# Ledger of designs, part 264: peptides against a protein of PDB entry 3V4L

Target 1, 386 residues: chain A of PDB entry 3V4L
Amino acid sequence: GQPLAKDKVALLIGNMSYWEHPKLKAPLVDVYELTNLLRQLDFKVVSLLDLTEYEMCNAVDEFLLLLDKGVYGLLYYAGHGYENFGNSFMVPVDAPNPYRSENCLCVQNILKLMQEKETGLNVFLLDMCRKRNDYDDTIPILDALKVTANIVFGYATCQGAEAFEIQHSGLANGIFMKFLKDRLLEDKKITVLLDEVAEDMGKCHLTKGRQALEIRSSLSEKRALTDPVQGAPCSAEALVRNLQWAKAHELPESMCLKFQCGVHIQLGFAAEFSNVMIIYTSIVHKPPEIIMCDAYVTDFPLDLDIDPKHANKGTPEETGSYLVSKDLPKHCLYTRLSSLQKLKEHLIFTVCLSYQYSGLEDTVEEKQEVNVGKPLIAKLDMHRGL

## One batch from the design tools (peptide; made by RFdiffusion4, then SolubleMPNN)

Design b2_p25_7_s2 (from b2_p25_7, 12 letters changed)
Fold by OpenDDE base, seed 2:
Structure b2_p25_7_s2 (fold): chain B 386 residues (1-386), chain A 25 residues (1-25)
Amino acid sequence: as target 1 above (386 residues)
Amino acid sequence: MEYKPEDYEVVESGEVPVMGQIVPK
């Protein structure tokens, strides 16, 4: 019979906004597009941008809690990275310059932990450089991996080589994702699919002699990303996994706020990523005596580090939200919360209405506090231990 | 303009990437 997955879970990490290293751009688009494709493949996807070392560790721990016997696990990473002695290191956004193994996440350590879960398939897609870091003399003594015939690595580049993105004025994929996305939905064994992606990348004149896909696999079975999920979750573990994923992806409900002046505001929420949410406000009712009114959001939790200069924009794009802007209501004010993993408390903020009456020169303000609980990834308490 | 493979300069470490350059990850 066709192989069945007990469930399918993916963790996608895109690091771009490095503190002490060159900023990247492609991981934004790559994580977003891969999220949408994996959702079409019935994956439970956690998508995270710009994680610190601590936040990356917690994201991996939460991902490992979603893994169980016969579950398909996929880890995608796009960002800075290196490879020492066949060990791949993902570089967090807060990594010092120079970074060392102690500041980074070792993919082979994650693989060891995934093997303990008795997963049905382990896929690693590493869209990072594989150059040696000469500032890191540490030889990680990794315990011997269990012999599991269910591992697939897709490296965006060869050992000792770089992975690249192309600098465009607009949104662009990294080179690996550009070719991967065109084939990802194909009903093929994952190693065959990646081999076809390698052939497509090999035909690209831009990457010829600079970047080539490397496939490392122990996969003995015909497993595909298209393999159906085994029917209704009959196990307690499958129910827990479904609830945990659902918690991490629950948006606040849209709210209608009524002000004393008779203005009604719609407050709405949209997910860009598991840790990135757009808040939008719109005026849905205005008394005719009010000639001008604006509804803005303020007084966010300090943990979110929201610059007021980037809040309450007339377009999603002015907030840095280019990907979901087509799906958002028009004629709103938009605010992008890009670090929901940092939220320790409930998301409490103020909605301020500024308005003017016909024939009065003075602006009037009314305020309402809004508590939306813990949105999206903030429900997982990714900072448990700080 | 179709950029040719030869038109892609690799950004050196520490330089600000210019439009049309390839940046190592």
Scores: peptide ipSAE 0.311, ipTM 0.733, DockQ to the pose 0.243
Fold by OpenDDE base, seed 4:
Structure b2_p25_7_s2 (fold): chain B 386 residues (1-386), chain A 25 residues (1-25)
Amino acid sequence: as target 1 above (386 residues)
Amino acid sequence: MEYKPEDYEVVESGEVPVMGQIVPK
């Protein structure tokens, strides 16, 4: 019969905004596009940008809670990384310069933990460098992996080689994702799909002799990313998994705020990633006596580290949101919350209406506090321990 | 403009990437 997945879960991490390392660009687009493709494949996708070591550990732990017997697990990482002695290390955004294994997440350790869950398939897509880190002389003693014959690694590059992104003026994929995205929806054994991606990338003159896809697999069954999920959640564990994923993707409902002056504001929310949300405000009703009015969001929790200079922009793009702008209402003020993982409490903020009456020079302000609970990934309490 | 493969330079570690350069991850 066709293989069935008990469920399909993906964790996608894109690290770009490194503190002590060169900034990357491609992970933004790569994580976003891969999220949309994996959702079309009925994956439960958690997509996270710019994680610290601690936040990456917690994201992996939460991902592992979604894994169970016969579940398909996919981990994608795009960011800085290295490979020492066949162990792949994902570099968090807060990693020191130079970074070491103590500052990084070992992919093979994650694989070990996935094998303990008796997963149906383990896929790693690693869009990172595989060059040796000469500042890390640590030989990790990894526990022996179980023989599960359900493992696939797609490395964006060969062992000891670099992975690249192309510096463009606009949004562009990394080299690996550029080719992967064109094949990802194909109903093929995942190793065959990745082999076709390797052939397509191998035709690219830009990467020829610099970057080549490496496939490392132990996959005894014909497993595909297209494999259907086994029907309605028949187990308590499947229900819990569905609820846990749903929590991580629940947006606040749009709100209509009414001010004393008679101005009505629509407050809306959009997810860019599991940890990135756009807040937008629009004036839906204005009394004729009010000549100008704007609705600003302010007084955010300090944990979110929101710079007011980047808040309340006339376009999503001015906030740094380039991906979801087509799906957003026009003629709003936009604010991008890029660190929802840092939210320890409910997202409480102020909507400040600034307005002028016809014939009065003085600006009047009205304020309303808004509590939207824990949006998206903030429901997972990824800060349990700082 | 399709940049040709010959037009791409690899950015060295610590340099700010310029348009048309290949940035290592």
Scores: peptide ipSAE 0.294, ipTM 0.732, DockQ to the pose 0.249
Fold by OpenDDE base, seed 5:
Structure b2_p25_7_s2 (fold): chain B 386 residues (1-386), chain A 25 residues (1-25)
Amino acid sequence: as target 1 above (386 residues)
Amino acid sequence: MEYKPEDYEVVESGEVPVMGQIVPK
């Protein structure tokens, strides 16, 4: 019979907005496209952008809580990274310059913890550099890994080499994701699929002699990302996984706000990532005596670091939302909340209606407070411990 | 922070004629 997964869980991390390092661009597109592909493969996907060390640790811990015996686990990382002594280190956005192992997440430590869960498949897709960091002389004493035959590493580059992205004015994939996305839905053993991706990369003139896919596998069984999830969750643990995932992906319901002047506003929400949400406002009813009106969102929680200059834009693109803009309603004001993983409390904000009556020179304001609870990843309380 | 001139190469994509900077991750 075809192999079955008990469940499928993926954590995707894209770090771009580094504090002390060069900014990246490709992780935005790569995490978004990979999220959509893995969802078509029935993965429970958490997608996160621009995590600090502490936030990355908590994201990994929450991911490990979703893993259990026979579950397929996939970790994707796109960002800065290095490899010392065969240990891969993912660099958080708050990492100092130079960074060291104490500022970074060791992939082999995550693998150890995944092996403790007796997972049915462990896939690591590492779209980062594998160059040695000469500022880190630490030799990690890794405990002995369990002898498991269900591990696959797809490294975007060879040992001691750099991984690259193409930075231009438009949206582009990283080099690895450009080729991976074309094959990811194929019903093939994951190592065979990655070998075909390696061959496709090897034919590209941009990558030839610069970047080559390296596959490391202990996979003795035929396992594919297409392997069906075992039917209805009969275990308490499977119900908990489903509930935990559903919490991390629950958007606030769209609201119709009614102001005293008779203006009606639709307030809507869209997920770009598990930690990135777009708020949009539209005027759905206006009395004829009101000549002009605009609906602004303001008074956000301080934890979100929302600059008012970047809020209430006439297009999604002016907020930095290029990927979901086609799926959003038109003729709104848009605000992008890019750090939902920082939200300690309920998302409470003000909707301010500014309007003018025909024959009055003065602008009038009405305000309504809105509480939408904890949206998306904020339900997981990724700050637990601060 | 921006990449230094030594940290990137200007390359044309052979499939899509997009001039871009190849930068290490």
Scores: peptide ipSAE 0.322, ipTM 0.652, DockQ to the pose 0.106
Fold by OpenDDE base, seed 3:
Formats: C-alpha cells, sequence, structure tokens
Structure b2_p25_7_s2 (fold): chain B 386 residues (1-386), chain A 25 residues (1-25)
C-alpha cells in the first residue's frame, strides 16, 4: 500500500543575528517559505529564528518530544555551520569567535536521538557551510548509529565547501532554498526530489564550482514528504502530541479596548514565526471632540529586550516584518516581538492612548494593562531546565 | 538592480557584506 506517516513534524531553525560572526539574511525568508510549504504537506512545523545555544538545545528537545514510532521528522537549519570528521555542527547566534563543538549542536547526535524514537523517516536539510573548523581539534566519539534505513541528508553544499546566500536589498532566498522550494510539493521519493533539486542547482551559474547539493541517504523504502498522515489519532500519545503542538502555535485573541474618553482600540496579534509575533493597534472608534489620538504599546517584560525606538511603527516593514505585512491590517501601529522563546512569564504590557481634545493644547494620556498569557512558543516553557 | 553572475564577489571572513556579494554561511 502507499506508505503512511503516523504524523509529520518539522523543526526549522534560521540563525542570522550572530553576535560575534557575520550577520546573515536569507534564513529569514528560507525558514518562512519552507514553513508554508511544509504546512501544505500536513507537517506540524515549529519555526524559530536567532537561537542561542541553550535555546537551540531546548528547541531540539521539544522537537524530539513530538517524535514517536512511525512519525516523519524533518530538521531544517539555515545559518553558520561547519563539518569536522563527517560531523555537522550548527552554530548558535551567541557562539564565540572562534566557535568550537562545545558551543555548537551536532546534527549526528540529534539523529541518534531521533532513531531512539523509532521514527518512520528522518530528513535533515542543512543549509550551512561544511568547511572544516581548524579552531576545533575535538574528534567527537559518536556512538554507532542504528541501522534504521530511513535517513536522508540534504546538504546545501559538498563536504569541505561553503554554502552561500546572495546579499540583496529585498527578500531573497539562499541558493539551496531557491531550488528546493520549487520541487518540495512534488509527490516523489524524497531522495529523487532532492536529486532533481541538485540538478536544478547545478545549472546555477553563480554557484557552479562553488556550491553543489550533496544527498546522503540510507532510505530503503519509497517515502515522500507528500505521504498521507494516518487519519485518526491512534493513541493517547498522538492526541497529547497534537495538543502540545497546537498550544505552541496559539495566538492571543484580538481585543477591543475601551478608554474612558470614548476611544475604542483594536489590539491584534499575528505570527511571523513560532518565536516572532507582531502586535498591532488600530483606532476603531474616536469621539468627534478628540482631534488627534495615537495608541502605542509599552512596558514589555524585560526578558524580551524590546527597544522602544523599534516599537509602534507606522508600517510592518519598519519593524523588520517584511513577510507577513500583506496579511496584516493597514493603518495600524506595529510592534515586532522577535524573542518569544525568552519569555518566562505572561506577556503583560501597557496600551497607552495619547489624545488631544478640540480647543485644548495639552495632550492627555490613558493607560490599560493587557495580559495575553504565553503566546506561541512561550507556552512550551523552553527555560524549565534552569 | 539585477546583479549579474559576474558581479558577485565572495565576502571574505570578517568583512561586512555589501550589495551584490555572495555571503558564505
Amino acid sequence: as target 1 above (386 residues)
Amino acid sequence: MEYKPEDYEVVESGEVPVMGQIVPK
């Protein structure tokens, strides 16, 4: 019969805003577009940007909790990376310069843990460099992998080579994602699909002789990303997994705030990623006696590191939100919360209304505190290990 | 501005990427 997945789960990590290394741009677009494609393939997708070492470890642990017997697991990473002795290392945003294996996540260790879950398919898509790190002399003694015959690696580049992005002023994919996205929805064995992506990328004049896709697989069965999910949840564990994933993707409900002056504000929320949320405010009712009014958000939890200079922008793009701006209401003030993984408490903030009455020179302020609980990834309590 | 394949330089380690360069990951 057609292969069935018990479920499909993906973790996508895009690291860009490195502290001690060159900043990247493509991971933003690559993670976003891949998230939308994998959702069309009925994957449960966790999408995370700009993770520290600790946050990456926790994201992997939470991903592994969603894996079980016959589940399809996909890990995508875009960011800095290296390969020593056939082991792939993903570089967190807080990695020192130079970084070492002790500061990085080993993909083969994650694979070992995925094999312990008896997964139906393990796919790794690694959009990072594979050069040797000469500052890391550590020879990892990895335990022998189990022979599960269900593993596929898609490396954006060859062993010892670099992966590239193009420095563009607009939204642009990395080279790997540019070709992967055009074929990802095809009903083909995943190794055949990646081989076609390799052929397409091999025609690219920019990367010819610099970057080429490498496929490493032990996939003995015809498995595709299009394989249907088994319909009814067969177990209590499957229901728990579905509920856990749903909690990590629950947005706060939109609120209508009423101020004493008679102004009504709509407060809304949009997910850009599992750890990135846009807050937007709009004035939906204004008494005629009020000539001017603005509604801004302030007093965020310190854990979010929100710079007030980047809050309350007249466009989503001014916040750095270029991807979801088309799906947002117009004529709002926008604030981007990019570090929801850092939130330990409930998201409590202040909505401040500044307004002026006709014939009064002085600006009046009214404030309301808003508690929206733990939005998105903040529900997983990724910090519980401290 | 459509950069041509010929216009792409590889950014060296530690340089700030400029428009039209290929940045290693």
Scores: peptide ipSAE 0.313, ipTM 0.729, DockQ to the pose 0.242

Design b2_p25_7_s3 (from b2_p25_7, 12 letters changed)
Fold by OpenDDE base, seed 4:
Structure b2_p25_7_s3 (fold): chain B 386 residues (1-386), chain A 25 residues (1-25)
Amino acid sequence: as target 1 above (386 residues)
Amino acid sequence: MEYKPEDYEVIESGDVPVMGQIVPK
């Protein structure tokens, strides 16, 4: 019979905004595009940008809670990384310079934990360098992996080689994702799909002799990312998994705020990633006596580290949101919350209406506090321990 | 403009990337 997945879960991490390392660009686009593709494949996708070591550990732990017997698990990582002695290390954004294994997440440790869940398929897509880190002399003693014959690694590059992104003026994929995205929806055994991606990348003159896809697999069954999810009887376990994923993806409902002056504001929310949300405000009604009015969002929780200089922009792009701008209402003020993982409490903020009456020079302000609960990933309490 | 393969420079890790450079991850 056709293989069935009990469920399909993906964790996508894109690290770009490194503190002590060169900033990357491609992970933004790569995580976004891969999220959309995996959603079309009926994956439950958690997509996270710019995680610290602690936040990455918690994201992996939450991902592992979604895994169970016969579940397909996919981990994608795009960012800085290295490989020492066949162990792949994902570099968090807060990693020191130089970084070491103690500052990084070992992919093989994650694989061990996935094997303990008796997963149906384990896919790792690693869009990172595999060059040796000479500042890390640690030989990790990893526990022996179980023989599960359900493992696939797609490395963006060969062992000891670098993975690359191309500096474009616009949004561009990393080299790996550029080719992967064109094949990802194909109903093929995942190793065959990745082999075709390797051939496509190998035809690219840019990557020839610099970057080549490496496939490392122990996959005894014909499993594909297209494999249908088993129509679960509502097992308590399937319900828990569905609820846990739903929590991580629940947006606040759009709100209509009414001010005393008679101005009505629509407050809306959009997800860019599981930890990145756009807030937008629009004036939907203005009394004729009010000549000018703007609705600003302010007084955000300090944990979100929101710079007011980047808030309340006339376009999504001015906030640094380039991906979801097509799906957003026009003629709003936009604010990008890029660190929802840092939210310990409810997202409470102020909507400040600044307005002028016809014939009065003085600006008047009205304020309303808004509580939208814990949006998106903030429901997972990824801060349990700092 | 599709840059040609010849139009790309590979930079070392740690350098500030410029347009048309290939940057290691």
Scores: peptide ipSAE 0.336, ipTM 0.772, DockQ to the pose 0.250
Fold by OpenDDE base, seed 1:
Structure b2_p25_7_s3 (fold): chain B 386 residues (1-386), chain A 25 residues (1-25)
Amino acid sequence: as target 1 above (386 residues)
Amino acid sequence: MEYKPEDYEVIESGDVPVMGQIVPK
């Protein structure tokens, strides 16, 4: 019969906004597009942007909690990285310059932990450089991996080489994701799919002789990303996994706020990523005596590092939200909450209505506090251990 | 516009990327 997955879980990390390293752009698009494709493949996807070392460790730990016997696990990473002695290191956004292994996450350590979960398939898609880091003299003493015959690595580049993105004015994929996305939905053994991606990348004149896909596999079975999930969650573990994933994707309900002046606003929420949410406000009712009014959001928790200069924009794009803007209501003010993984408390903020009456020069202000609980990934206590 | 392969420059790691460059990750 066709192989069945007990479940399918993916963690996607895109690091771009490095503190001490060159900023990247492609991981935004790559993580978003891959998230949408993997969701079409019935993966439970956690998508995270711009993680610190601590946040990356916690994201991996939460991902490992979703893994169990016969579950398909997929880890995708796009960002800075290096490879020393066949060990791949993902670079967090807070990594010092130069970074070392103690500042980074070792993929082979994650693989070891995935093997302990008795997973049905382990897929790593590493869209990072594989050059040696000469500042890292650490020889990882990795314990011997179990012979599970269910491992696939898709490296965006060959050993000792770089992975590339294209510096474009618009939205652009990294080179790996550009070719991967076109084939990812194919009902093929994952190694065969990646071989076809490698052939397509090999036709790319931009990266010819600079970047080539490398596939490392011990996969003895015909496993595909298209393999159906085994039917209704019958196990307690499957129910817990479904609930945990659902918590990480729960948006606040849209609400109508009523002000004393008789203005009504709609407050809405949209997920861009598991740790990135758009808040939008719109005026849905205005008394005729009020000539102008705007509804601003302010007083966010300090943990979110929300710059007021980037809040309350007339377009989603002005917030940095280029991907979900088509699905958002028009004629709103938009605020992008990145870094929801930093939220320790409930998301409490103020809605400020500024308005003007006909024939009065002075603006009037009314405020309402809003508590939306813990949205999205903030429901997962990614702060376990501080 | 589809940029041609000749329209792209490869920059070194650590350089500030300019439009039309391919940037190492």
Scores: peptide ipSAE 0.356, ipTM 0.791, DockQ to the pose 0.261; fails the geometry check
Fold by OpenDDE base, seed 2:
Structure b2_p25_7_s3 (fold): chain B 386 residues (1-386), chain A 25 residues (1-25)
Amino acid sequence: as target 1 above (386 residues)
Amino acid sequence: MEYKPEDYEVIESGDVPVMGQIVPK
């Protein structure tokens, strides 16, 4: 029979906004597009941007809690990285310059932990450089991996080589994702699919002699990303996994706020990533005596580090939200909450209505506090231990 | 790694309209 997955879980990490290293752009688009494709493949996807070392460790720990016997696990990473002695290191956004193994996450350590879960398939897609870091003399003594015939690595580049993104004036994929996305939905053994992606990349004049996909696999079975999930979760573990994933992806419900002046505001929420949410406000009712009114959000938790200059924009794009802008209501004010993983408390903020009456020069303000609980990834308490 | 400015090859390919800086990841 066709192989069945007990479930399918993916963790996608895109690091771009490095503190001490060159900023990247492609991971934004790559994580977003891969999220949408993996959702079409019935994956439970956690998508995270711009994680610190601590946040990356916690994201991996939460991902490992979603893994169990016969579950398909996929880890995608796009960002800075290096390879020492066949060990791949993902570089967090807060990594010092120079970074060392002590500041980075070792993919082979994650693989060891995934093998303990008795997973049905382990896929690693590493869209990072594989150059040696000469500032890191540490030889990680990794314990011997268990012999599991269910591992697939797709490296965006060869050993000792660089992976590249092409900087455009607009949104663009990294080179690896550009070719991967066109084939990802194909009903093929994952190693065959990646081999076809490697051929497509090899035909591209931009990548020829610069970047080539490397496939490393122990996969003995015909397993595909298209393999159906085994029917209704009958196990307690499958129920826990479904609840944990659902918790990490719960948006606040849209709210209608009523002000004393008779103005009604719609407050809405949209997910861009598991740790990135757009808040939007719109005026849905205005008394005719009010000639002008604006509804803005303020007084966010300090943990979110929200610059008021980037809040309450007339377009999603002005907030840095280019990907979900087509799905958002028009004629709102938009605020992008990046870094929801940092939220220790409930998301409490103020909605301020500024308005003017016909024939009065003075602006009037009314305020309402809103508590939306812990949105999206903030429900997982990714900062437990700080 | 000290990222040197020299590591940024501008591929001037005449027929592909996208003068993209190739940035190593």
Scores: peptide ipSAE 0.347, ipTM 0.669, DockQ to the pose 0.101
Fold by OpenDDE base, seed 5:
Formats: structure tokens, C-alpha cells, sequence
Structure b2_p25_7_s3 (fold): chain B 386 residues (1-386), chain A 25 residues (1-25)
């Protein structure tokens, strides 16, 4: 019979907006496209952009809580990274310059913790550099890994080499994701699929002699990302896992706000990532005596670091939302909340309606406070302990 | 950083080639 997964869980991290390091671009597109592909493969996907060290640790801890015996776990990382003594380090956005192992997440430590869960498959897709960091002399004493035959590493590059992205004026994938996305849905053993991706990269003029995929595997069984999830959750643990995932992906319901002047505003929400939400407002009813009216959002929680200059844009693209813009309603004002993992409280904000009556020179304002609870990843309280 | 013209490669071949830089992560 075809192998069954008990469940499928993925954590995708894309770090781009580094404080002390060069900014990246490809992780935005790569995490988004991989999220959509893994959802088609029945993965429970948490997708996160621009995490600090503390936020990355908490994301990994929450991911590990979703893992259990026979579950397929996939970790994808795109960002800065290094490899010292065969240990891979993911660099958080708040990492100092130079960064060291104490500022970074060790992938082999995550692997150890995944092996403790007795997972059915562990896939690591590491789209980062593997150069040695000469500023880090730490030799990690890794405890003995369990002898398991269910580990697959897809390294975007060879040991001691760089991984690359394409920077242009448009949206582009990283080099690894450009080839991975074309094959990821194929019903093949995961190592065979990655070997085919490696061959496709090897034929490309952009990658030839610059970047090559390295596959490291102990996978003795035929396991594929297409392997069906075992049917209805019969265990309490499977129900808890489903509920925990659902909490992290619950959008606020669309609201119709009614102002005293008789203007009606539609307030809507869209997920770009698990920690990135677009708020949009539209005027759905206007009395004829009101000649002009605008509805803008303001008074966001300070934890979100929302610059008012980047809020209430006439297009999603002006907010930095290029990926979901086609799926959003047109003729709205758009605001992008890019740091939902920082939200300690309920998302409370003000909708302000500014309007003018026919024959009156003065602009009138009405305000309504809106409480949407904890949207998306904010339900997991990834800042717990600070 | 002023990107030098020498650092740009043809990423996509078409009627208008897409030029971009391949940069390390």
C-alpha cells in the first residue's frame, strides 16, 4: 500500500529585513510559493517572515508541539546562514554583526528535538549560505542523535559554498526555489524528487559552477510529500494539533461598520503569511448629501511598529503586498501588518471616517474602535516569556 | 551599493531580457 503520514506539518521561515546585515528579497516569494504548494500537499503550514532570535526559537518550539509519532515534519528556511563543522546555523533578523552561534539557531539541535518526537519523516530545506563563519569558533557538542532512517536534508548549496538569490526590479525566487517549485507536487520519493531538482539546477546557466543542490539522506523507506494523511483524527493529540493549527490561521471576520452620518464601511482582512495580514476598507454606502468621504485605520497597538506613512494606501503594492494583491478587493484603502508575532494584546484599532456635506466647507470626522481579537499567529503568543 | 553593470546577468530571455544581479544570501 502507499505509505501514510499520521499528519503533515511545515514551518517556513523567511528572513529578509536584517538590522545589521544586507537585506534579502527572495525569501518573500519563496515562502509564499512554497506555502501554497505544501497546502496542496495537505500540509499544515505556518509561514513566518522576519523573525528575531527569540521569535524564531518560539516558532520552532510551537512547530515541535505539532510533531508526534509518524507525523511528517518539514522545516524550510530562507535567509542568511552559515555552516561550521557540519552544523547549520540560521541567522535571525536581529543578529549582530558579526553574528555567532549564540545569536543563531542550530538546525541539528532542531533535528534532535524532532527525533525525540518519533516523526515519520524529517525534511530540512535550507536555502542559505554554507560558508564557514570565522568569527564563530564554537564547536557545538551535539548529543548523540537517535539512529533514524527518516531524515532528508536539501541544502540549496554545497558545503563551504554560497546560496544565491536573484535581485531585480520584479519579484523573483531564490535559485533553489525556482527549481524546487516545478517538481514539489510530483508523486516521487523525496530524495528522487530532490535529485531531479539538482539535475535541473545543473542544466541552468545561472547556477552552473555557482550553486549546486546537496542532498543528505538516511531515508531507507519510500516516503513522498504526496503521501496521504491518515484519515479522521481518532486521537486526542491529532485533534489538539488540528485545533492549534486552525488557531494560527483564523482571520477576523469581515465587518460592516455603520456611521451616524449614514455611511457604511466594509472592513476586511486577508492573510499574506501567518504573521502578515492586510486590512482593507471600502465605502459600500454613501448618502447623496455627502460629497466626499474617506475611511482610514489608525491607533494600532504600539507593539506592531506601524508607521502611519505606510498605512491606508490606495493599492496593496504601496504597502509592500505584491503577492496577494490580485486576490484582494479593488478600490479600497490597504494597510499591511507585517509583525503579528509581536502583538501581546488584542488587535484594537480605530476606523476614522472623514467626510464633507454638500454646501458645508468643514470636514467632519466620526470614529469607531474595532476589536478583532488575536489574528493569525498572534493566537500562539510567540512573545510569551518576555 | 552602486551596482556595477558588470554584475548584471540575463535572468530571463525574451523580447526584453530581464537583467538582474545574482547575490549571495
Amino acid sequence: as target 1 above (386 residues)
Amino acid sequence: MEYKPEDYEVIESGDVPVMGQIVPK
Scores: peptide ipSAE 0.353, ipTM 0.784, DockQ to the pose 0.102; fails the geometry check

